# Designs tried in a protein design run: peptides against a protein of PDB entry 3MAZ. Part 24

Target 1, 99 residues: chain A of PDB entry 3MAZ
Amino acid sequence: VLNPMPACFYTVSRKEATEMLQKNPSLGNMILRPGSDSRNYSITIRQEIDIPRIKHYKVMSVGQNYTIELEKPVTLPNLFSVIDYFVKETRGNLRPFIC
Target 2, 99 residues: chain A of PDB entry 3MAZ as posed
Amino acid sequence: VLNPMPACFYTVSRKEATEMLQKNPSLGNMILRPGSDSRNYSITIRQEIDIPRIKHYKVMSVGQNYTIELEKPVTLPNLFSVIDYFVKETRGNLRPFIA

## One batch from the design tools (peptide; aimed at target 1 H56 K58 E69 N93)

Design b2_p21_7_s1 (made by RFdiffusion4, then SolubleMPNN; from b2_p21_7, 8 letters changed)
Fold by OpenDDE base, seed 1:
Structure b2_p21_7_s1 (fold): chain B 99 residues (1-99), chain A 21 residues (1-21)
Amino acid sequence: as target 1 above (99 residues)
Amino acid sequence: MEEEEERKEAVREFESQAKPY
């Protein structure tokens, strides 16, 4: 019994996520993937405002919510909201990778 | 042009608070 996952969720490694984003930029530039620990996740993004940059962020399960590890952490009720946060904060620069 | 600059600014602002690992 598992809750629905965002479309940009893939059971891939950090390396695999990076390769996916690099090979098919037109499909999106943000991937949600399993973290090192159970019930935690990571976000891999590829931004190319100036030069291409790959970055990874931790999304920690905290109770029934999720916290994005930022300088000022952001807590959201579900993974869909986490994806939405990245999209909105970058005014659409980040888009979920849909394969 | 202005929309693009605003988007770039938003990205820079986001990156300023980002904690990549």
Scores: peptide ipSAE 0.462, ipTM 0.867, DockQ to the pose 0.720
OpenDDE base, seeds 2, 3, 4, 5: peptide ipSAE 0.457, 0.461, 0.462, 0.454; ipTM 0.866, 0.868, 0.868, 0.866

Design b2_p21_7_s2 (made by RFdiffusion4, then SolubleMPNN; from b2_p21_7, 9 letters changed)
Fold by OpenDDE base, seed 4:
Structure b2_p21_7_s2 (fold): chain B 99 residues (1-99), chain A 21 residues (1-21)
Amino acid sequence: as target 1 above (99 residues)
Amino acid sequence: MEEERERKEATREFESQALPY
């Protein structure tokens, strides 16, 4: 059984994700992509608060949950919640990239 | 706009939590 992935999930590399965000910023500024290991993911964001900034985050699969690697790690039940966390923490500045 | 200021501040704080990757 396969459950749907967040709409901003793309099977792309770090480089490709960066290019996507830079090329079409109006479509969103956050991409979820495969991590270096199975069941792990990475999130690439591009924010333009002052100047354009690209950042990458690790999302590790831990048991039935997912942990976002931050200074203070955050654990959530699914990838949809992970995306929601990024949106809420930035008061909506981050929006899933929808191509 | 007060909301915009708060949004930018929250965003900056969030970005500061990022670990080099």
Scores: peptide ipSAE 0.539, ipTM 0.903, DockQ to the pose 0.834
OpenDDE base, seeds 1, 2, 3, 5: peptide ipSAE 0.534, 0.517, 0.527, 0.523; ipTM 0.901, 0.900, 0.897, 0.900

Design b2_p21_7_s3 (made by RFdiffusion4, then SolubleMPNN; from b2_p21_7, 10 letters changed)
Fold by OpenDDE base, seed 1:
Structure b2_p21_7_s3 (fold): chain B 99 residues (1-99), chain A 21 residues (1-21)
Amino acid sequence: as target 1 above (99 residues)
Amino acid sequence: MEEEERRKEATREFESQALPY
């Protein structure tokens, strides 16, 4: 039994995620993808408030939770909460990429 | 307009938290 993944999760590379976001910005600007190590993930975002910017965040599996690697790390109970955090902290500027 | 500026500022601040890797 596996828990469902957020709709913006794709088994893509950093490069592929960037290309997806650039090609179809109307579908969203945030992708969750596999990290370099098992059970870890990365978030790729594309925002263009001033100029288009691509950034990546590490999401580390820690016990039964997930920690977003920021200057001040944030730990959340599941990947859905991780996505919600990115949306909330940017006041909706970030939206999950849904294709 | 004030809300938009606050939204932009919040977003910039969030982005600044990113750790390069």
Scores: peptide ipSAE 0.529, ipTM 0.892, DockQ to the pose 0.862
OpenDDE base, seeds 2, 3, 4, 5: peptide ipSAE 0.513, 0.524, 0.423, 0.519; ipTM 0.892, 0.890, 0.791, 0.891; seed 4 fails the geometry check

Design b2_p21_7_s4 (made by RFdiffusion4, then SolubleMPNN; from b2_p21_7, 9 letters changed)
Fold by OpenDDE base, seed 4:
Structure b2_p21_7_s4 (fold): chain B 99 residues (1-99), chain A 21 residues (1-21)
Amino acid sequence: as target 1 above (99 residues)
Amino acid sequence: MEEEEERKEAVRRFEAQALPY
């Protein structure tokens, strides 16, 4: 039994996520994927404000919450909130990749 | 037009605090 995951979650590697975002930018520019540990995750984004930029972020499971590794770490109660944070902080420039 | 510039500024601010892995 698995609880629902965000729609932009895919069981893909860093390389595969990059390829997905590059191949179909119209489908979104943000992917959630498994991290280095079973309860950790990574987010891969492709922003193209001026030039395309691929970046990866760590999302660490801490207790029942998730912490996004930023200069000022952000802790949120679930992965849906994590995705929402990325969307809101970029005023909608980041959108979940849906295929 | 104002929304686009605000979006660009938001992205710049986000990138400034980012710790890319």
Scores: peptide ipSAE 0.519, ipTM 0.884, DockQ to the pose 0.730
OpenDDE base, seeds 1, 2, 3, 5: peptide ipSAE 0.511, 0.501, 0.502, 0.502; ipTM 0.882, 0.880, 0.880, 0.880

Design b2_p21_8 (made by RFdiffusion4)
Pose (drawn by RFdiffusion4):
Structure b2_p21_8 (pose): chain A 99 residues (1-99), chain P 21 residues (1-21)
Amino acid sequence: as target 2 above (99 residues)
Amino acid sequence: SEEETKNKEILEFLDQGDDTD
């Protein structure tokens, strides 16, 4: 079976992820990347609801699950599920960045 | 009006994180 990283996962820095989203909005507005200084992950999003904003979220590895660090943290079993959650919770406003 | 309510609720969710790495 194939079990790769999510399609919007790129081994890029916070800065590189920000630049990728600004340069190609047509390709999506969400990137999953390695968490700086940890074996965890970060999501970087560019949303244009009111004005363009870049936001970053921590996704922590906890046991065999991942916890999205939100006001009310959400725990899911894999990274595809985390991407699904970001899309669902933003009602489809967030789309994975497919380079 | 419905669209503004929808966008407000999404922004409230997006502002829940501490905006850090």

Design b2_p21_8_s1 (made by RFdiffusion4, then SolubleMPNN; from b2_p21_8, 8 letters changed)
Fold by OpenDDE base, seed 3:
Structure b2_p21_8_s1 (fold): chain B 99 residues (1-99), chain A 21 residues (1-21)
Amino acid sequence: as target 1 above (99 residues)
Amino acid sequence: KKEEEEKREIQKFLDQGDDTD
């Protein structure tokens, strides 16, 4: 069964994701993209709390779940939950990039 | 201030990421 991807998923490189976020900050500040290996992903964000900051996070496919590479790794059942986690942990400061 | 404290906590979370290009 083919499952849908989060709306902020784009088949772009780290560089392209950064450019997208910088050029159109009003459309959101978080992008999900393919990782270096198939079935792995990365999250790229551009947070503008004090000054604009670009950060990248690894999302590793582990079995049927996904693990976000953080100080204390977080494992979630799907990519939608991964996006939700970033939104909630930042109290809405991070929003999926929609174009 | 509450808002400044929240910003600090959010920043700490975000700092767990990689800032390299």
Scores: peptide ipSAE 0.676, ipTM 0.912, DockQ to the pose 0.611
OpenDDE base, seeds 1, 2, 4, 5: peptide ipSAE 0.673, 0.676, 0.673, 0.671; ipTM 0.910, 0.912, 0.910, 0.909

Design b2_p21_8_s2 (made by RFdiffusion4, then SolubleMPNN; from b2_p21_8, 9 letters changed)
Fold by OpenDDE base, seed 3:
Formats: C-alpha cells, structure tokens, sequence
Structure b2_p21_8_s2 (fold): chain B 99 residues (1-99), chain A 21 residues (1-21)
C-alpha cells in the first residue's frame, strides 16, 4: 500500500524546486522533495518578508517517523505533520506550493 | 513593533536551514 503524499510534494531536484518557487510565488512558497537518500526528504522554501530568501531543510526517515533537522530536532509521525509544522511555526507565512 | 518582532522570530526559525544550492 502506497500512502498519499502531501500536495506540495514534487519529484524535483533542489535547483528545480528553487526555480518553481521563484517562477510562481503566488502558488505557495514551500516544496517537499526527495532527499539524496532513499526514504529521506528535503523541504525547500522561498520566504519573502523583506527580501526573498531560499532555505533547505533535511527531513530524515527514522523508523516509522520523520525528523526535521533543526537546532532542536523535531520528530513527527508523517509527512503531512511535517508540512503542518512548518506552516504553524511560521504563523502561516509558509504555505505549500500547489501547482 | 509587534509585526517586526514576529518577522524576526520567523526569520530566526527559517535561518536554521541551508541557503546553498
């Protein structure tokens, strides 16, 4: 059984994700993409508060959960929760990129 | 400014990421 992925998940590279976000900022500013290793993922964001800033985060698969690599790592049960975490931590400034 | 403070806190969070391509 293949579980559904968040709507902002795209099988793209770091470079492609950056280009997508820059090209259509009105569609959202956060993309979930495959990581360099199997079962791992990365999140690319383009936050435009005063000036546009591109940032990338590692989301590591740990057992049946996922850990966001931050100063203080955050472990969540699924990728949907990971996306929700980024939205909430930024008070809604980050929104999933929906093409 | 409350708005400025919020933006700064959000930026602190986001700066934990890598900005390289």
Amino acid sequence: as target 1 above (99 residues)
Amino acid sequence: SKEKKEKEEIEKFLNQGDDTD
Scores: peptide ipSAE 0.675, ipTM 0.916, DockQ to the pose 0.599
OpenDDE base, seeds 1, 2, 4, 5: peptide ipSAE 0.675, 0.674, 0.672, 0.675; ipTM 0.916, 0.916, 0.914, 0.916

Design b2_p21_8_s3 (made by RFdiffusion4, then SolubleMPNN; from b2_p21_8 with S1M T5E K6I L11E D15N)
Fold by OpenDDE base, seed 1:
Structure b2_p21_8_s3 (fold): chain B 99 residues (1-99), chain A 21 residues (1-21)
Amino acid sequence: as target 1 above (99 residues)
Amino acid sequence: MEEEEINKEIEEFLNQGDDTD
C-alpha cells in the first residue's frame, strides 16, 4: 500500500510527541511531526544510551527535497529517506515510533 | 570500534538537536 507519509508521522505538537515517546518507549523512539511552518517538519527523538534525552530537529522543505538542519545540513529526496537517515546514522539506535 | 566509541559518536550526532521543550 502506498503511504504518502512515513509510518512514524503524527500530527502532534512537540509536547505531545515527547509525551508519546516517554509513555511507550517500546514502540520506538522517533517521531516525525508538523513543523511550525507549512510543508516543514520536525523530528523528535528520545534516545536512551546513558540517560533518556529528548532532542528535536528541523526538517525543512527545500524545493523538491528535504533538508535536515544539522551543523552540516543533509538534503534528502523525501521524508522516508529522512527517517532512514536517522536510523542508519545512529546504527539502529533510533527506530520509528509505530502505534 | 568499541561500543563506547560508537555511543559517543551517536551522542555527538544527536546533540546537534534542540533539547528545549
Scores: peptide ipSAE 0.661, ipTM 0.907, DockQ to the pose 0.575
OpenDDE base, seeds 2, 3, 4, 5: peptide ipSAE 0.649, 0.657, 0.659, 0.660; ipTM 0.903, 0.905, 0.905, 0.907

Design b2_p21_8_s4 (made by RFdiffusion4, then SolubleMPNN; from b2_p21_8 with S1M T5K K6R L11E D15N)
Fold by OpenDDE base, seed 3:
Structure b2_p21_8_s4 (fold): chain B 99 residues (1-99), chain A 21 residues (1-21)
Amino acid sequence: as target 1 above (99 residues)
Amino acid sequence: MEEEKRNKEIEEFLNQGDDTD
């Protein structure tokens, strides 16, 4: 049985994710997408505090957990927790892209 | 916390990501 994915997960490329966020910023500014490897993922965000900025983050599958590649790596039990982490760390500035 | 200071901290966090296309 497959577990559900976060609502902001889309099977899109880095380029497509960027285009989605730029085209409809009112729908959210964070997308989870497949990484270069089948078990890894990437997060693309479009922050707009001062000027629009696109950033990408690697989410590596480690055993049954996931590690966000940051200055100080953060390991979480599932992808929902990964999304929650980005939302909380930015005090709600980041919101999952829902279309 | 002041909005400007908060935004600075958020930006510092987000700058840990890759900005390449």
Scores: peptide ipSAE 0.660, ipTM 0.908, DockQ to the pose 0.582
OpenDDE base, seeds 1, 2, 4, 5: peptide ipSAE 0.658, 0.659, 0.658, 0.659; ipTM 0.908, 0.906, 0.906, 0.905

## One batch from the design tools (peptide; aimed at target 1 E71 R91)

Design b2_p22_1 (made by RFdiffusion4)
Pose (drawn by RFdiffusion4):
Structure b2_p22_1 (pose): chain A 99 residues (1-99), chain P 22 residues (1-22)
Amino acid sequence: as target 2 above (99 residues)
Amino acid sequence: DTTEDTENTEILTFLNSGDYDE
C-alpha cells in the first residue's frame, strides 16, 4: 500500500511556505511542513476572506495521533485526517497547495 | 449576503484560534 505524506506537504521553512502561497494562489492556499525545532508539523495558510493573511498552526505528534493546537484542540489519527479537518472546518476555503 | 458574512466571521474566528507568530 502507499502511505505518503499529504500532497500539500513540503520540506520548506516558514518563509519558503509563505512565499510559495503568495507566488501561486492558483495552486492552493495551505501547506504542511516540518515544525521548526521539533519532530512535529506546522500548517501555513494564506486566506483572503477580508484581506490576505498568512497564518501558521502547530500540529503536534502525540502517541499515534496528531493534535491540532487550536483554542479547543482537535486530535486525529493521521496527517491526511488533519488536512481533511482544515478543509472541513473552513468550509472549503482552504485547499491544499498542489505544486 | 448576511449569511455569507456570518459564515466568514465563523471561519476567521476559527483561523485566529490557534494562529501564532513563528

Design b2_p22_1_s1 (made by RFdiffusion4, then SolubleMPNN; from b2_p22_1, 13 letters changed)
Fold by OpenDDE base, seed 4:
Structure b2_p22_1_s1 (fold): chain B 99 residues (1-99), chain A 22 residues (1-22)
Amino acid sequence: as target 1 above (99 residues)
Amino acid sequence: EEEEREENEKIEKFLDSGAFEE
């Protein structure tokens, strides 16, 4: 049986994720979704510091851990930690999308 | 506010460090 996934995980495409975030910004601005390759994931965000901006990130499955593809990659033990990392690094500006 | 602007700049730099396109 598969382990639980973060509440902001949805089996949606990049396009669908973007639409979800645009239609209901009050529900959050960060979505975790399936990546192009099996066992990998992607994160889509819609930040509004100045104007709305959509950005995507790659989360690669490496052994029993996950690596966020950044200029300086960050490796974490699970997807919950990945979500937490984005929330903390942005001082709460990013919030998981919950519907 | 300058402090808020500086914090937002750091956040934007972080988010720009890994963003990718199709």
Scores: peptide ipSAE 0.624, ipTM 0.905, DockQ to the pose 0.869
OpenDDE base, seeds 1, 2, 3, 5: peptide ipSAE 0.622, 0.618, 0.622, 0.620; ipTM 0.905, 0.904, 0.904, 0.904

Design b2_p22_1_s3 (made by RFdiffusion4, then SolubleMPNN; from b2_p22_1, 11 letters changed)
Fold by OpenDDE base, seed 3:
Structure b2_p22_1_s3 (fold): chain B 99 residues (1-99), chain A 22 residues (1-22)
Amino acid sequence: as target 1 above (99 residues)
Amino acid sequence: MEEEREENEEIQKFLDSGEYEE
């Protein structure tokens, strides 16, 4: 049994996540979902700074921490911190999808 | 206005730095 997960975590595919974000943009624009491996995850976002853009990011489990695969990788202690990082780094433009 | 544009550009650079395809 997994420990508590962020509210924006859904057991959906890349395609399903994209559809969820496009269908209900008022509920948020960021989803955390299972990655290719059991302990890895992916983030799917739908940003609308200029035009709608769907992007995906890899979150790798490393020991007891998680690393966001960015040009400059960022390692955080838990998935809640990962979500918080995306929110803060985008000055609130990204918000967890709450359904 | 200009401040928003500059901020959005920085945000966009961040978002473009980790995009990946499965």
Scores: peptide ipSAE 0.625, ipTM 0.900, DockQ to the pose 0.885
OpenDDE base, seeds 1, 2, 4, 5: peptide ipSAE 0.609, 0.610, 0.606, 0.601; ipTM 0.898, 0.898, 0.896, 0.896

Design b2_p22_1_s4 (made by RFdiffusion4, then SolubleMPNN; from b2_p22_1, 11 letters changed)
Fold by OpenDDE base, seed 3:
Structure b2_p22_1_s4 (fold): chain B 99 residues (1-99), chain A 22 residues (1-22)
Amino acid sequence: as target 1 above (99 residues)
Amino acid sequence: EEEKRKENEEIEKFLSSGDYEE
């Protein structure tokens, strides 16, 4: 049985994710979406510390875990943990987009 | 304040360490 996906997961493109975040910033600023290959994903964020900035991150499926592609990669057990990691590392600045 | 500035700088460093282009 497959595990459920995080609430901020949407089957959208990079462009569409950006538009979603720009249209309704009050609903959150982080989206999880399909990557270029099956079992891989991407995270799109719209942070507004000073001015709005759009950024994207690769989340690679490795074995039964997921690795966030950063200068110093971080491996986590599931996608929920990936979302939680982004929230915690940014001290709550990032919040999952829930529509 | 200084503490908030430092926090934001660390957050920016984290987020800048993985942004990628398609």
Scores: peptide ipSAE 0.619, ipTM 0.913, DockQ to the pose 0.856
OpenDDE base, seeds 1, 2, 4, 5: peptide ipSAE 0.544, 0.614, 0.544, 0.526; ipTM 0.884, 0.912, 0.882, 0.878

Design b2_p22_2 (made by RFdiffusion4)
Pose (drawn by RFdiffusion4):
Structure b2_p22_2 (pose): chain A 99 residues (1-99), chain P 22 residues (1-22)
Amino acid sequence: as target 2 above (99 residues)
Amino acid sequence: ELRERLEESNALSAMNELEDAL
């Protein structure tokens, strides 16, 4: 079976992820990347609801699951599930960045 | 207030609240 990283996962820095989203909005507005200084992950998004805004979120590896660090944290079993949650919670506003 | 919360909070729901309000 194939079990790769999500399609919007790129081994890029916070800065590089920000730049990718600004340069190619047509390709999506969400990137998953390695968490700086941890084996965890970060999500970087660019939303244009009111004005363009770059936001970053922490996704922590906890046991065999991942916890999205929100006001009310959400725990899911894998990274595909985390991307699904971001899309669902924003009602489809967030789309994975497919380079 | 919705704009300030979307700027500073880590709540994803803030995006939808601000969009509904607009």

Design b2_p22_2_s1 (made by RFdiffusion4, then SolubleMPNN; from b2_p22_2, 7 letters changed)
Fold by OpenDDE base, seed 2:
Structure b2_p22_2_s1 (fold): chain B 99 residues (1-99), chain A 22 residues (1-22)
Amino acid sequence: as target 1 above (99 residues)
Amino acid sequence: SLREKLETSNDLSLFNELEEAL
């Protein structure tokens, strides 16, 4: 039995994630996807401050936790918390892509 | 196949700036 994944998780490539976010920005601007290595993930976001910008972040599986690869790494207990972190830190600017 | 490396040089510190603007 697989554990539930965040609604914004999609088994897509970096390129596909970018296309999804660009095609339907009203559905959200953040996607969680498989990383390059097993058990690791990546977050792809599309921000529109001045111009549309796509950025990617690594979410590394460490033990039973997950670490967002930032200048100052942030470790969280599960992927739902990872998504929540991105939402909270941006006061809702980032929203999970739901289609 | 090997995927492109993520641009992790970016930090959420940028979002702090955005947060202040909200």
Scores: peptide ipSAE 0.045, ipTM 0.590, DockQ to the pose 0.195
OpenDDE base, seeds 1, 3, 4, 5: peptide ipSAE 0.033, 0.038, 0.035, 0.039; ipTM 0.630, 0.655, 0.642, 0.649

Design b2_p22_2_s2 (made by RFdiffusion4, then SolubleMPNN; from b2_p22_2, 9 letters changed)
Fold by OpenDDE base, seed 4:
Structure b2_p22_2_s2 (fold): chain B 99 residues (1-99), chain A 22 residues (1-22)
Amino acid sequence: as target 1 above (99 residues)
Amino acid sequence: SLREKVETSNDLSELNKLEEAL
């Protein structure tokens, strides 16, 4: 049984996530999706600050926590906090994709 | 569909460029 996931979590591939964000930018610009390894995830974002850019971030399950693979890694207690971090760190520029 | 720049990143610095420019 899978515990509740953030609303922007979708069981989609990297390609599918990209297409979702491209097709409906008004619904948000950030998707959480499964990674290639069990219990790991990826964040896909679409930014249009200068030109449209798709970026992918790794979110690694480490023990009971999750670590965002950044130059300075950030460890958080759950995936909801991961989403919150991306939103807050970008001052709301990133918004979870909600269908 | 449109092809956009795609990359794997470990940096959030450029995500705030718009806010920083204000």
Scores: peptide ipSAE 0.204, ipTM 0.726, DockQ to the pose 0.310
OpenDDE base, seeds 1, 2, 3, 5: peptide ipSAE 0.041, 0.039, 0.041, 0.193; ipTM 0.624, 0.621, 0.612, 0.709; seed 2 fails the geometry check

Design b2_p22_2_s3 (made by RFdiffusion4, then SolubleMPNN; from b2_p22_2, 8 letters changed)
Fold by OpenDDE base, seed 3:
Structure b2_p22_2_s3 (fold): chain B 99 residues (1-99), chain A 22 residues (1-22)
Amino acid sequence: as target 1 above (99 residues)
Amino acid sequence: DLREKVETSNDLSLFNELEEAL
């Protein structure tokens, strides 16, 4: 039995995630999805500060934690914390995609 | 799928710019 996942987690491809965010921007702009490896994940976002921009971030499973691959890597205890980091770091600009 | 062929980002610079403006 799998442990609970963040509400914005979807078992979708990079392409599908992009389409979801583009079609329903009012539902959120951040999706967590499976990475290329079984225990890794990716974050796909749709930014609209000036023009729509799609970006993808790597979330690597390291031991019992997760590391967001940024210029200055950030390691967190679980995926819920990963989502929280993206929300807080962007002061709410990024919001988890719901539905 | 296509995720294996496209580069990923490693910064939140655009959001930092937004934060500074708010």
Scores: peptide ipSAE 0.194, ipTM 0.665, DockQ to the pose 0.270
OpenDDE base, seeds 1, 2, 4, 5: peptide ipSAE 0.186, 0.183, 0.186, 0.178; ipTM 0.663, 0.664, 0.660, 0.650

Design b2_p22_2_s4 (made by RFdiffusion4, then SolubleMPNN; from b2_p22_2, 8 letters changed)
Fold by OpenDDE base, seed 4:
Structure b2_p22_2_s4 (fold): chain B 99 residues (1-99), chain A 22 residues (1-22)
Amino acid sequence: as target 1 above (99 residues)
Amino acid sequence: KLREKVETSNDLSLFNELEEAL
């Protein structure tokens, strides 16, 4: 099967992504979604350490790569690597939302 | 239901004790 996009990619809005993560936290806490521009994306995460918190990150398409807009930007070759980065950087705290 | 905090972020820090662990 051809998998052009990560499994946690959904064509949803910021609000919808938040609702998905809120409704089924056991399925994961990270969603990749379309950004404001056609070739850009956003990552929505939900954490419940003390109180529920939602964070959104910008993933910008730059040439054939993708740059995560962090304090120290990270450029990766594809969206699968972007998801992997979020998982590894948080030592498994973030997990892709799979439904 | 608790009101969730929503923010656009540019860091992968977690919260409280977990943030300190990163």
Scores: peptide ipSAE 0.193, ipTM 0.705, DockQ to the pose 0.348
OpenDDE base, seeds 1, 2, 3, 5: peptide ipSAE 0.180, 0.189, 0.191, 0.175; ipTM 0.706, 0.713, 0.711, 0.702; seed 5 fails the geometry check

Design b2_p22_3 (made by RFdiffusion4)
Pose (drawn by RFdiffusion4):
Structure b2_p22_3 (pose): chain A 99 residues (1-99), chain P 22 residues (1-22)
Amino acid sequence: as target 2 above (99 residues)
Amino acid sequence: EEEEEKKFLREMSEELEKREEE
């Protein structure tokens, strides 16, 4: 079976992820990347609801699950589930960045 | 700043829901 990283996962820095989203909005507005200084992960999004804003979220590895660090944290079993949550919670506003 | 980051996704979702209702 294939069990790769999500399609929007790139081994890029916070800065590189920000640049990728600005340069190619047509390809999506969400990137999953390695968490700086941890074995965890970060999500970087560019949303244009009111004005363009870049936001970053921490996704922590806890046991065999991942916890999205939100006001009310959400725990899911894998990274595809985390991407699904971001898409669902934003009602489809967030789309994975497919380079 | 950390608290705002943790609320931002929820606030964005609420704003999108209100705009769809309008």

Design b2_p22_3_s1 (made by RFdiffusion4, then SolubleMPNN; from b2_p22_3, 11 letters changed)
Fold by OpenDDE base, seed 2:
Structure b2_p22_3_s1 (fold): chain B 99 residues (1-99), chain A 22 residues (1-22)
Amino acid sequence: as target 1 above (99 residues)
Amino acid sequence: SMEEEKRWLLEAAEKIEKLEKE
């Protein structure tokens, strides 16, 4: 049976997500978490290329799809695709946090 | 090379940062 949510989804706050990523960077650097309501989500990342950088993104549920609220929004069919997008766009630099 | 990859990653990260809404 497939899980309906990506493995990097955790019911945590922005602060908790940041702390998780900082505490255990070897486990991954990307967390999906609840957003402003039950249908929306947020992504917290910690990229460490030159220096550690924490970023947060809104992932809005729109119909059957999800939109990452970037300057040029990206719409994807499911949350797994959202995670895949971040992985591919960074050539694997971003990896889902698995704890 | 490793240096080329690092530069590419920095460029990609910068693009994502500029597009970020939150």
Scores: peptide ipSAE 0.332, ipTM 0.816, DockQ to the pose 0.057
OpenDDE base, seeds 1, 3, 4, 5: peptide ipSAE 0.259, 0.185, 0.317, 0.317; ipTM 0.778, 0.738, 0.804, 0.819

Design b2_p22_3_s2 (made by RFdiffusion4, then SolubleMPNN; from b2_p22_3, 11 letters changed)
Fold by OpenDDE base, seed 1:
Structure b2_p22_3_s2 (fold): chain B 99 residues (1-99), chain A 22 residues (1-22)
Amino acid sequence: as target 1 above (99 residues)
Amino acid sequence: MEEEEKRELIEMAKKIEELEKE
């Protein structure tokens, strides 16, 4: 089976992504969605360790790679690696939202 | 700051790990 995009990718707005994560937290807490510009994306997460916290990150398409917009930018070869980065960096706390 | 947010994610993950081990 072909998987051109990560399973947690949805063509939804920032608001819709937030609602999805809030409504079904058991399905995961991380969504990849289209960004404001072509070939750009955004990551929306919802952590509730102490209280629910929604945060968004920009993922910029640069050449054939993708850069997560952080103070110290992280460049990865594909969107699957971007998702993997968030999962591994948080030691599994972040999980892709699978609807 | 974006870097600060990254640090928060990692810090929170460590906190969870520590709680689960005790």
Scores: peptide ipSAE 0.038, ipTM 0.571, DockQ to the pose 0.444
OpenDDE base, seeds 2, 3, 4, 5: peptide ipSAE 0.035, 0.034, 0.038, 0.037; ipTM 0.603, 0.564, 0.615, 0.588

